# Ledger of designs, part 74: peptides against a protein of PDB entry 6PSE

Target 1, 78 residues: chain A of PDB entry 6PSE
Amino acid sequence: PSEEEEYARLVMEAQPEWLRAEVKRLSHELAETTREKIQAAEYGLAVLEEKHQLKLQFEELEVDYEAIRSEMEQLKEA

## One batch from the design tools (peptide; made by RFdiffusion4, then SolubleMPNN)

Design b2_p18_6_s3 (from b2_p18_6, 7 letters changed)
Fold by OpenDDE base, seed 3:
Structure b2_p18_6_s3 (fold): chain B 78 residues (1-78), chain C 78 residues (1-78), chain A 18 residues (1-18)
Amino acid sequence: as target 1 above (78 residues)
Amino acid sequence: as target 1 above (78 residues)
Amino acid sequence: MEEIRAFFEAILEEERAA
């Protein structure tokens, strides 16, 4: 039998004391996993913000670059 | 009593049938939350890669900008 | 940045080891 089938059998045959302990275990793991998920989301948002700021700086530099390039081209053609 | 205390009481007083159902519920929620956590991590790494690529592009543009700026300055001073 | 990267990688590594 698969591990899943064996686990299902254990749950079916388990006494209340084991089941209560399993509820406690699963609740704890769920809480920890939820905390990690939230933290991952927060970090993701932080990186997105940093990327956004970098994008704004990049676009500003592109504007300045094109201005100088255009002026240079005009001077060379004169 | 807090919701946590009420839940704890419910678990203590619950019959095996309810406890088995609760184990099943928590197992499903844990699986879903775990999947979401993994997805958040994968997404976060993707954004980090995008930010890195943007940083490289920005640095390349800075080099090109300084080269043109320097040439322009030399031409104006000549 | 490296701390954030390490956090994400740790999550994925944990799942690979499970």
Scores: peptide ipSAE 0.551, ipTM 0.867, DockQ to the pose 0.973
Fold by OpenDDE base, seed 4:
Structure b2_p18_6_s3 (fold): chain B 78 residues (1-78), chain C 78 residues (1-78), chain A 18 residues (1-18)
Amino acid sequence: as target 1 above (78 residues)
Amino acid sequence: as target 1 above (78 residues)
Amino acid sequence: MEEIRAFFEAILEEERAA
């Protein structure tokens, strides 16, 4: 049987004490996993913002670079 | 009492049928939350990689820009 | 990028609503 089927069987055959312990375990894991999920989302948004700022800086530099390149090209053609 | 204390009391007083249902519910929520956490982590890594690539491009452009700037400065001084 | 942003924002919105 699959691990899922075996686990389901354990739950069906379990005593109340085991079930209470399992509820406690799962509740704890859910809380931790939820916290980690939220943290990942927060970090993801932070990185997106950093990337956005970098993109703006890059675009500004591109404009400056093209200006100088164009000026030099004109000087060379003259 | 806090919601946590009330929930703890429910678990302690619950019948096996309720406990089994709660294990099933928590298992399902944990699985979904875990999937979302993993996806958030994957997206975070993707954004980090994109940011890194952008950073490399930015640094390359900075080098090119400084080269042209320096060349123009030398031409102006001559 | 907007899809990724929306995904992260949805996670945080769910937390605020809880």
Scores: peptide ipSAE 0.559, ipTM 0.868, DockQ to the pose 0.970
Fold by OpenDDE base, seed 5:
Structure b2_p18_6_s3 (fold): chain B 78 residues (1-78), chain C 78 residues (1-78), chain A 18 residues (1-18)
Amino acid sequence: as target 1 above (78 residues)
Amino acid sequence: as target 1 above (78 residues)
Amino acid sequence: MEEIRAFFEAILEEERAA
């Protein structure tokens, strides 16, 4: 049997004391995993914002670059 | 009493059938939350990579911009 | 990118609603 099937059997055959302990364990793991999920989302949004700011700076530099490039090209053609 | 204290009392007084159902519920929620956490981490890494690539492009453009700016300044001073 | 943003925001919204 798979580990999942073995675990299911254990739950079905377990005494109340084991079941209460398992509820406590799972509740703790769920709380920790939830906190980690939230933290991952917060960090992800922060990186998205940083990327957005960088994109704005990049686009501004592109505009400035094209302006100078165009002026240089005009000067070289004259 | 707090909700946490009430829940703790419920777990202590619950019958095996309720406890088994609670183990099943918590196991399911843990599995779902874990999947979401992993997905959030994967997305975060993807955004980090995109930001890194954008940074490289920005730095390359800065080099090109400074080269043209410097050449333009030299031409204007002559 | 918007899909990723929406995913993160949904996680945080779930937390606020809890």
Scores: peptide ipSAE 0.559, ipTM 0.867, DockQ to the pose 0.971
Fold by OpenDDE base, seed 1:
Structure b2_p18_6_s3 (fold): chain B 78 residues (1-78), chain C 78 residues (1-78), chain A 18 residues (1-18)
Amino acid sequence: as target 1 above (78 residues)
Amino acid sequence: as target 1 above (78 residues)
Amino acid sequence: MEEIRAFFEAILEEERAA
């Protein structure tokens, strides 16, 4: 039997005291996992914003670079 | 009584059939929440990697830009 | 990138609604 099947059997044959303890355990783990999920999402959004700002700065620098490059090229050709 | 206290009382007074159903419900929610947490972490890592690559490109462009800027300044001062 | 943003925002919206 798989671990899942074995666990299912345990739940079906368990006494109320065990079941209450299991509800408490699962509730706690769910709360912790939910908090971690939220933290991951918040962090992800922060990184997205940082990447966006960096992208804007990069594009601005590209424009400035091409302007100077073009000027230099013109001076060399003259 | 708070919702938490009321829920705790419900668990304490519940029949085995209700408790088994609650274990099943919580197990399902935990599995889903865990999957979402993992997915969020994976997306976060992907964005971090993209930001890192962009940062490297930006720094390389800054070096190239300063080189041309310096050359241009020297030519203007000469 | 928009898909990733939407995913994160959906998680946070779900929390606010809960």
Scores: peptide ipSAE 0.561, ipTM 0.868, DockQ to the pose 0.978

Design b2_p18_6_s4 (from b2_p18_6, 8 letters changed)
Fold by OpenDDE base, seed 3:
Structure b2_p18_6_s4 (fold): chain B 78 residues (1-78), chain C 78 residues (1-78), chain A 18 residues (1-18)
Amino acid sequence: as target 1 above (78 residues)
Amino acid sequence: as target 1 above (78 residues)
Amino acid sequence: MDEIRAFFQKILDEAAAE
């Protein structure tokens, strides 16, 4: 039998006291996992914001670079 | 009473059939939340990599920009 | 950044160990 099947049998044959303890255990794990999920989302958003700021700086530099490049090209052609 | 206290009472007074159903429900929610947590972590790492690549491109452009700026400055001073 | 990366990697490492 798989672990899943064995667990299912355990739940089916368990006494109320064990079942209550299992509900408590699962509730605790769910709460912790939810906290970690939220934390991961918050960190992800922070990194996205940093990336966005960097992208803006990059685009500004591209504009400045093309301006100087164009001026330099004009000087060399004259 | 808080929702937590009310839930605790429900669990304490529940019949085995309800408790088994609750174990199943919590197991399902835990599995889904775990999947979402993992996906959030995977996405976060992907964004970090994208940011890193953008940073490298930005630094390369800075080098190129300073090279042209310096050359232009020299031409204007001559 | 390193802390954030470590956090994400820890989640994935734990998932792989299960």
Scores: peptide ipSAE 0.610, ipTM 0.872, DockQ to the pose 0.980
Fold by OpenDDE base, seed 5:
Structure b2_p18_6_s4 (fold): chain B 78 residues (1-78), chain C 78 residues (1-78), chain A 18 residues (1-18)
Amino acid sequence: as target 1 above (78 residues)
Amino acid sequence: as target 1 above (78 residues)
Amino acid sequence: MDEIRAFFQKILDEAAAE
């Protein structure tokens, strides 16, 4: 039997004391995992914002670069 | 009593059938939350990599820009 | 990118509703 099937059997045959302990364990793990999920989402949004700001800076530099490139090209062709 | 205290009492007074159902519910929610946490982590890493690649491109453009700026400055001062 | 942003925001919105 798979680990899942074995666990299912354990739950079916378990005494109330074990079941209460398992509810407590699962509740704790769920709370921790939920907190970690939220933290990951907050971090992800922060990185997205940083990437966006970097993209804006990059686009500004591209504009400045093209301006100088164009001026240089005109001067060299004169 | 807080919701947490009420839930704790419910677990303590619950019959085995309710406890088994609660274990099943919590196991399902934990599995879903874990999957979402993993997906959030994967997305976060992808965004970090994109930000890193953008940073490299930005630094390359800065080098090219400074080269042209320097050349332009030298030509204007001559 | 928009999909990723939406995914993160959904997680935070769900957390705020709890």
Scores: peptide ipSAE 0.619, ipTM 0.872, DockQ to the pose 0.971
Fold by OpenDDE base, seed 1:
Structure b2_p18_6_s4 (fold): chain B 78 residues (1-78), chain C 78 residues (1-78), chain A 18 residues (1-18)
Amino acid sequence: as target 1 above (78 residues)
Amino acid sequence: as target 1 above (78 residues)
Amino acid sequence: MDEIRAFFQKILDEAAAE
């Protein structure tokens, strides 16, 4: 039997005391996992914002660079 | 009583059939939440990598920009 | 990027609704 099938059988045959303990365990794990999920999302958004700001700075620098490059080219051609 | 205390009481007084159903519910939610957490982590890593590559490009452009700026300044001073 | 942002925001919105 698969692990899932074995677990299902265990749950079906379990005593109330075991079931209550399992509910407690699962509730705790769910709460912890939920917290971690939220933290991951918060961090992800922060990195997205940092990337966005960096992109804007990069694009601004590209414009400035091309301006100077063009000026330099003109001076060399003259 | 708090919601947590009320839930705890419910679990303590629940019949085995309810407890089994609750285990099933919690297991499902945990699995789903875990999947979402993993996906969030994967997306976060992807954005980090993109940000890193952008940072490298930005730093390279800064070097090139300063080189041209310096050359231009020298030409103007001569 | 929009999809990723939306995904993260959805998680946070759901959390705020709890």
Scores: peptide ipSAE 0.621, ipTM 0.872, DockQ to the pose 0.976
Fold by OpenDDE base, seed 2:
Structure b2_p18_6_s4 (fold): chain B 78 residues (1-78), chain C 78 residues (1-78), chain A 18 residues (1-18)
Amino acid sequence: as target 1 above (78 residues)
Amino acid sequence: as target 1 above (78 residues)
Amino acid sequence: MDEIRAFFQKILDEAAAE
């Protein structure tokens, strides 16, 4: 049998005391995993914002670069 | 009493059938939350990699920009 | 990118509703 089938059998045959302990365990794991998920989302949004700001800076630099490049080209052709 | 205290009391007074159902519910929620957490981590890593690549491009452009700026300055001073 | 942002925001919105 799979681990899942074995676990299902355990739950089905378990005494109330074990079941209450399992509810407590699962509740704790769920709370921890939920916290970690939220933290990951918060961090992800922060990185997205940082990337966006960097992209804006990059685009500004591209504009400045093209301006100087164009001016240089004009001077060399004159 | 807090919701947590009320829930704890419910678990303590619950019948085995309810407890088994609660284990199933919590197991399902934990599995879903775990999947979402993993997905969030994967997305976060992808965004970090994209940000890193953008930063490299930005740094390369800065080098090129400074080269042209310096050349332009030399020409204007001559 | 928009999908990723939406995914993260959904997580936070759900958390705020709890």
Scores: peptide ipSAE 0.621, ipTM 0.872, DockQ to the pose 0.970

Design b2_p18_7_s1 (from b2_p18_7, 7 letters changed)
Fold by OpenDDE base, seed 4:
Structure b2_p18_7_s1 (fold): chain B 78 residues (1-78), chain C 78 residues (1-78), chain A 18 residues (1-18)
Amino acid sequence: as target 1 above (78 residues)
Amino acid sequence: as target 1 above (78 residues)
Amino acid sequence: MSDEEIRAFFEAILAEAA
């Protein structure tokens, strides 16, 4: 049987003491995983903001660069 | 008592049938939360990669811009 | 996915936690 099927059988045959311990274990893991999920979302939003700010700076620099490039090109064509 | 203390008491006083149902519930929630955590991490990494690529492009443009700026400045000083 | 979709996903996670 798969690990999932074996685990299901274990749960069905388990004594109350084991079941209580398993509830405690799963609750702990769920809490930790939830914290990690939240942290990942917070970090993701921070990176999105940083990327957005960088994009704005990049677009500003592109405008400045094209202005100077165009001026230089015009000087060379004159 | 806190919700946590009340829940702990519930687990201690629960019948095996309730405990098995709770293990199943927690296992399901843990699986879902884990999937969401993983997806959040994947998206975060994707954004990080995009930000990194943008940063590289920005740094390249800065070098090009400073080169043209310097050339233009030298022409004006001559 | 677009940045907007990714943002919405992260915000949904945080909203659920609130």
Scores: peptide ipSAE 0.650, ipTM 0.877, DockQ to the pose 0.983
Fold by OpenDDE base, seed 2:
Structure b2_p18_7_s1 (fold): chain B 78 residues (1-78), chain C 78 residues (1-78), chain A 18 residues (1-18)
Amino acid sequence: as target 1 above (78 residues)
Amino acid sequence: as target 1 above (78 residues)
Amino acid sequence: MSDEEIRAFFEAILAEAA
């Protein structure tokens, strides 16, 4: 049998004391995993914002670079 | 009583059938929450990598920009 | 996925938790 089938059998045959302990365990794991999920989302949004700001700075620098490049090209051709 | 205290009392007084159903519910929620957490982490890492690549490109452009700026400054001073 | 889709995914997680 698979681990899933074995676990299902355990749950079906378990005494109330085991079941209450399992509810407590699962509730704890769910709370922790939920907290970690939230933290991951918050961090992800922060990184997205940082990347966006960096992209804007990059595009601004590209404009400045092309301006100087063009001016330099004009001077060399004269 | 708090919701937590009321839930704890429910678990303590519940019949095995309710407890088995609660284990199933919590297991399902944990599996879904875990999947979402993993996916959030994967997306976060992808965005981090993209930001890093963008930063490298930005730094390269800064070097090129300073080179042209310096050359232009030298020409204007001569 | 686009950045917009990724943002929406993260925001959905936070909205669910609120």
Scores: peptide ipSAE 0.651, ipTM 0.876, DockQ to the pose 0.987
Fold by OpenDDE base, seed 5:
Structure b2_p18_7_s1 (fold): chain B 78 residues (1-78), chain C 78 residues (1-78), chain A 18 residues (1-18)
Amino acid sequence: as target 1 above (78 residues)
Amino acid sequence: as target 1 above (78 residues)
Amino acid sequence: MSDEEIRAFFEAILAEAA
């Protein structure tokens, strides 16, 4: 049997004391996992914003670079 | 009483049938929340890697820009 | 996935938690 099938069987045959302990365990794990999920989402949004700002700065620098490069190229070709 | 205190009381007084159903519910929510947490972490990592590559490209362009800017400045001051 | 799709995914997580 799979671990999932064995766990399901355990739950079906378990006494109330074990079941109450399992509810407590699962509630704790769910709370922790939920907190971590939220933190991951908040961090992900922050990194997305940082990447966006960096992209804007990069594109601005590309414009400035191409302007000077073009001017320099014209001077060298003269 | 708080919702948490009421829930705790319910768990303490619950029959085995309710407790088994609650274990099943919590197991399902934990599985879903865990999947979402992992997915959020994977997306966050991907964005971080993209930001890092963009930062490297930006720094390379800054070097090239400063080189041309300096050369152009020297030509203008002459 | 696009950045917009990733953003929507993160925002959905935060909206659910609010």
Scores: peptide ipSAE 0.650, ipTM 0.876, DockQ to the pose 0.985
Fold by OpenDDE base, seed 3:
Structure b2_p18_7_s1 (fold): chain B 78 residues (1-78), chain C 78 residues (1-78), chain A 18 residues (1-18)
Amino acid sequence: as target 1 above (78 residues)
Amino acid sequence: as target 1 above (78 residues)
Amino acid sequence: MSDEEIRAFFEAILAEAA
C-alpha cells in the first residue's frame, strides 16, 4: 500500500485522542506554512519592484549613453 | 472567547467522525498551501536572478558611460 | 512566466491571506 493509503487507514482506525492530536498538529503546520507562503509573496513583490526600478534606471542610462556615443562618433567622423 | 478558543473547544467535544473529516480537510489545505509556498519561492528566486543580471549589465554600462563622458569632457576642455 | 504573471501570483496569495 502507498503511504497515503496507510495513513488513511490509520485515520480510520484511530482513537479520538489521536485524532485530536493530529488536528492540532496539522493546524499548526498549516498556520506555519501559510505564514511562510505570505512572506514569500511579500518578498517576491519587493524584488519585482526593485527590478522594475533598476530597469527604468538602466533604460535612462542607455539613452544618455547613446546620445554621448553618437556625438562622439560625429566628432570623430568630421 | 476568541475564534481559536472556540475552535479548540469544538475539537475537544467533537465526535470521531467530525475529527476524521477535519484531519482530511486540514491535510488537503496543508498540501495546497505547501505547493503554493514552494511555487512562490521558486518565482521569487527567478526574479532575484533576473534582477542580479540586470544589475550587472547596468554596472557595465555605467563604466562605459563614464569613460565616454570623461573623454568628451576632456575634448571640450582642450 | 512573465513578471506580470508572477506579480499576479504573489498578489493572489496576499489577497487570499487578507
Scores: peptide ipSAE 0.651, ipTM 0.877, DockQ to the pose 0.981

Design b2_p18_7_s2 (from b2_p18_7, 7 letters changed)
Fold by OpenDDE base, seed 5:
Structure b2_p18_7_s2 (fold): chain B 78 residues (1-78), chain C 78 residues (1-78), chain A 18 residues (1-18)
Amino acid sequence: as target 1 above (78 residues)
Amino acid sequence: as target 1 above (78 residues)
Amino acid sequence: MSDEEIRAFFERILAEAA
């Protein structure tokens, strides 16, 4: 049997004391995993914003670069 | 009593049938939350990599811009 | 996925937790 099938059998045959302990364990793990999920989402949004700001700076520099490049090209061709 | 205290009492007084159902519910929620946490981490890493690549491109453009700026400054001051 | 799709995913997670 798979680990999942073995676990299912354990739950079906378990005494109330084991079941209460398992509810407590699962509740704790769920709370921790939920906190980690939230933290990951917060970090992800922060990085997205940083990437967006960097993209804006990059586009501004591209405009400035093209302006100087064009002026330089005109001067060299005169 | 707080919701947490009420839930704790419910678990302590619950019959095995309710406890088995609660284990099943919590296991399902934990599996879903874990999947979402993993997905959030994967997306976060992808955005970090994109930001890193953008930063490298930005730094390369800064070098090229400073080269042209310096040349232009020298030409204007001559 | 696009940045917009990723943003929506993160915002959904945070909205569900609120």
Scores: peptide ipSAE 0.665, ipTM 0.877, DockQ to the pose 0.987
Fold by OpenDDE base, seed 3:
Structure b2_p18_7_s2 (fold): chain B 78 residues (1-78), chain C 78 residues (1-78), chain A 18 residues (1-18)
Amino acid sequence: as target 1 above (78 residues)
Amino acid sequence: as target 1 above (78 residues)
Amino acid sequence: MSDEEIRAFFERILAEAA
């Protein structure tokens, strides 16, 4: 039998006291996993914002770079 | 009574059939929440890698920009 | 996934938890 089948049998044959304990266990794990999911989302949004700010700075520098590059090229061609 | 207290009472007074159903429900929610947590982590990692690549490109452009800026400054001062 | 899609995913998670 698979682990899943074995667990299913355990649940089916379990006494109320075990079942209540299992509800408590699962509720706890769900709460922890939910917290971790939320934390991951918060961190993800923060990184997205940082990347966005960096992108803006990069694009601004590209503009400035091309301006100087163009001026330099003109001077060398003259 | 709080929602948590009310739920606790429900679990304590529940019949085995309800408890088994609750175990199944919680197991399902845990599985879904776990999947979302993993996906959030994967997306976060992807954004981090993209930000890192952008940072490398930005730093490379800064070097190139300063080189041209310096050369231009020298030409203007001469 | 686009940044907008990823953002929406994270925001959904946070909205569900609020």
Scores: peptide ipSAE 0.666, ipTM 0.877, DockQ to the pose 0.986
Fold by OpenDDE base, seed 1:
Structure b2_p18_7_s2 (fold): chain B 78 residues (1-78), chain C 78 residues (1-78), chain A 18 residues (1-18)
Amino acid sequence: as target 1 above (78 residues)
Amino acid sequence: as target 1 above (78 residues)
Amino acid sequence: MSDEEIRAFFERILAEAA
């Protein structure tokens, strides 16, 4: 039997005391996993914002660079 | 009583059939939450890598910009 | 996946947790 099938059988044959303990265990794991999910999302948003700001700065620098490059080229051609 | 205390009481007084159903519910929610956590982490990593590459490009452009700026300044001073 | 879609995903996660 698969692990899932074995677990299902265990749950079906379990005593109330075991089931209560399992509910407690699962509740704890769910709470912890939920917290971690939230933290991951918060971090992801932060990095996304940082990337966006960096992109804006990069694009601004590209414009400035092209301006100077063009000026330099004109001076060399004259 | 708090919601947590009420839930705890419910679990303590619950019949085996309810407990089995609750284990099933919690297991499902845990699986879904875990999947979402993993997905969030993967997206965060992707954005982080993109930001890193952009940072490298930005730093390279800064060097090139300063080089041209310096050259232009020298030409103007001569 | 676009940055906008990724943002929306993260925001959904946070909204559900609020």
Scores: peptide ipSAE 0.666, ipTM 0.877, DockQ to the pose 0.985
Fold by OpenDDE base, seed 2:
Structure b2_p18_7_s2 (fold): chain B 78 residues (1-78), chain C 78 residues (1-78), chain A 18 residues (1-18)
Amino acid sequence: as target 1 above (78 residues)
Amino acid sequence: as target 1 above (78 residues)
Amino acid sequence: MSDEEIRAFFERILAEAA
């Protein structure tokens, strides 16, 4: 049998004391996993914002670079 | 009493059938939350990698920009 | 996925937790 089938059998045959302990265990794991999920989402949004700001700076530098490049090219052609 | 205290009391007084159903519910929520946490981590890493590549491109452009700026400045001073 | 889709995913997670 699979681990899932074995676990299902365990739950079916378990005494109330074991079941209450399992509810507590699962509740704890769910709370921890939920906290980690939230932290990952918050961090992800922060990185997205940083990437966006960097992209804006990059685009501004491209404009400045093309301006100087164009001026230099015109001077060399004159 | 707090919701946590009320839930604790419910678990203590619950019948085995309810407890088994609660184990199933919590297991399902844990599996879903775990999947979302993993997905959030993967997305966060992808954005970090993209940000890193953008930063490298930005630094390369800064070098090129400073080279042209310096050349232009020298020409203007001559 | 696009940045917009990724943002929406993160915002959904945070909205569900609020």
Scores: peptide ipSAE 0.667, ipTM 0.877, DockQ to the pose 0.987

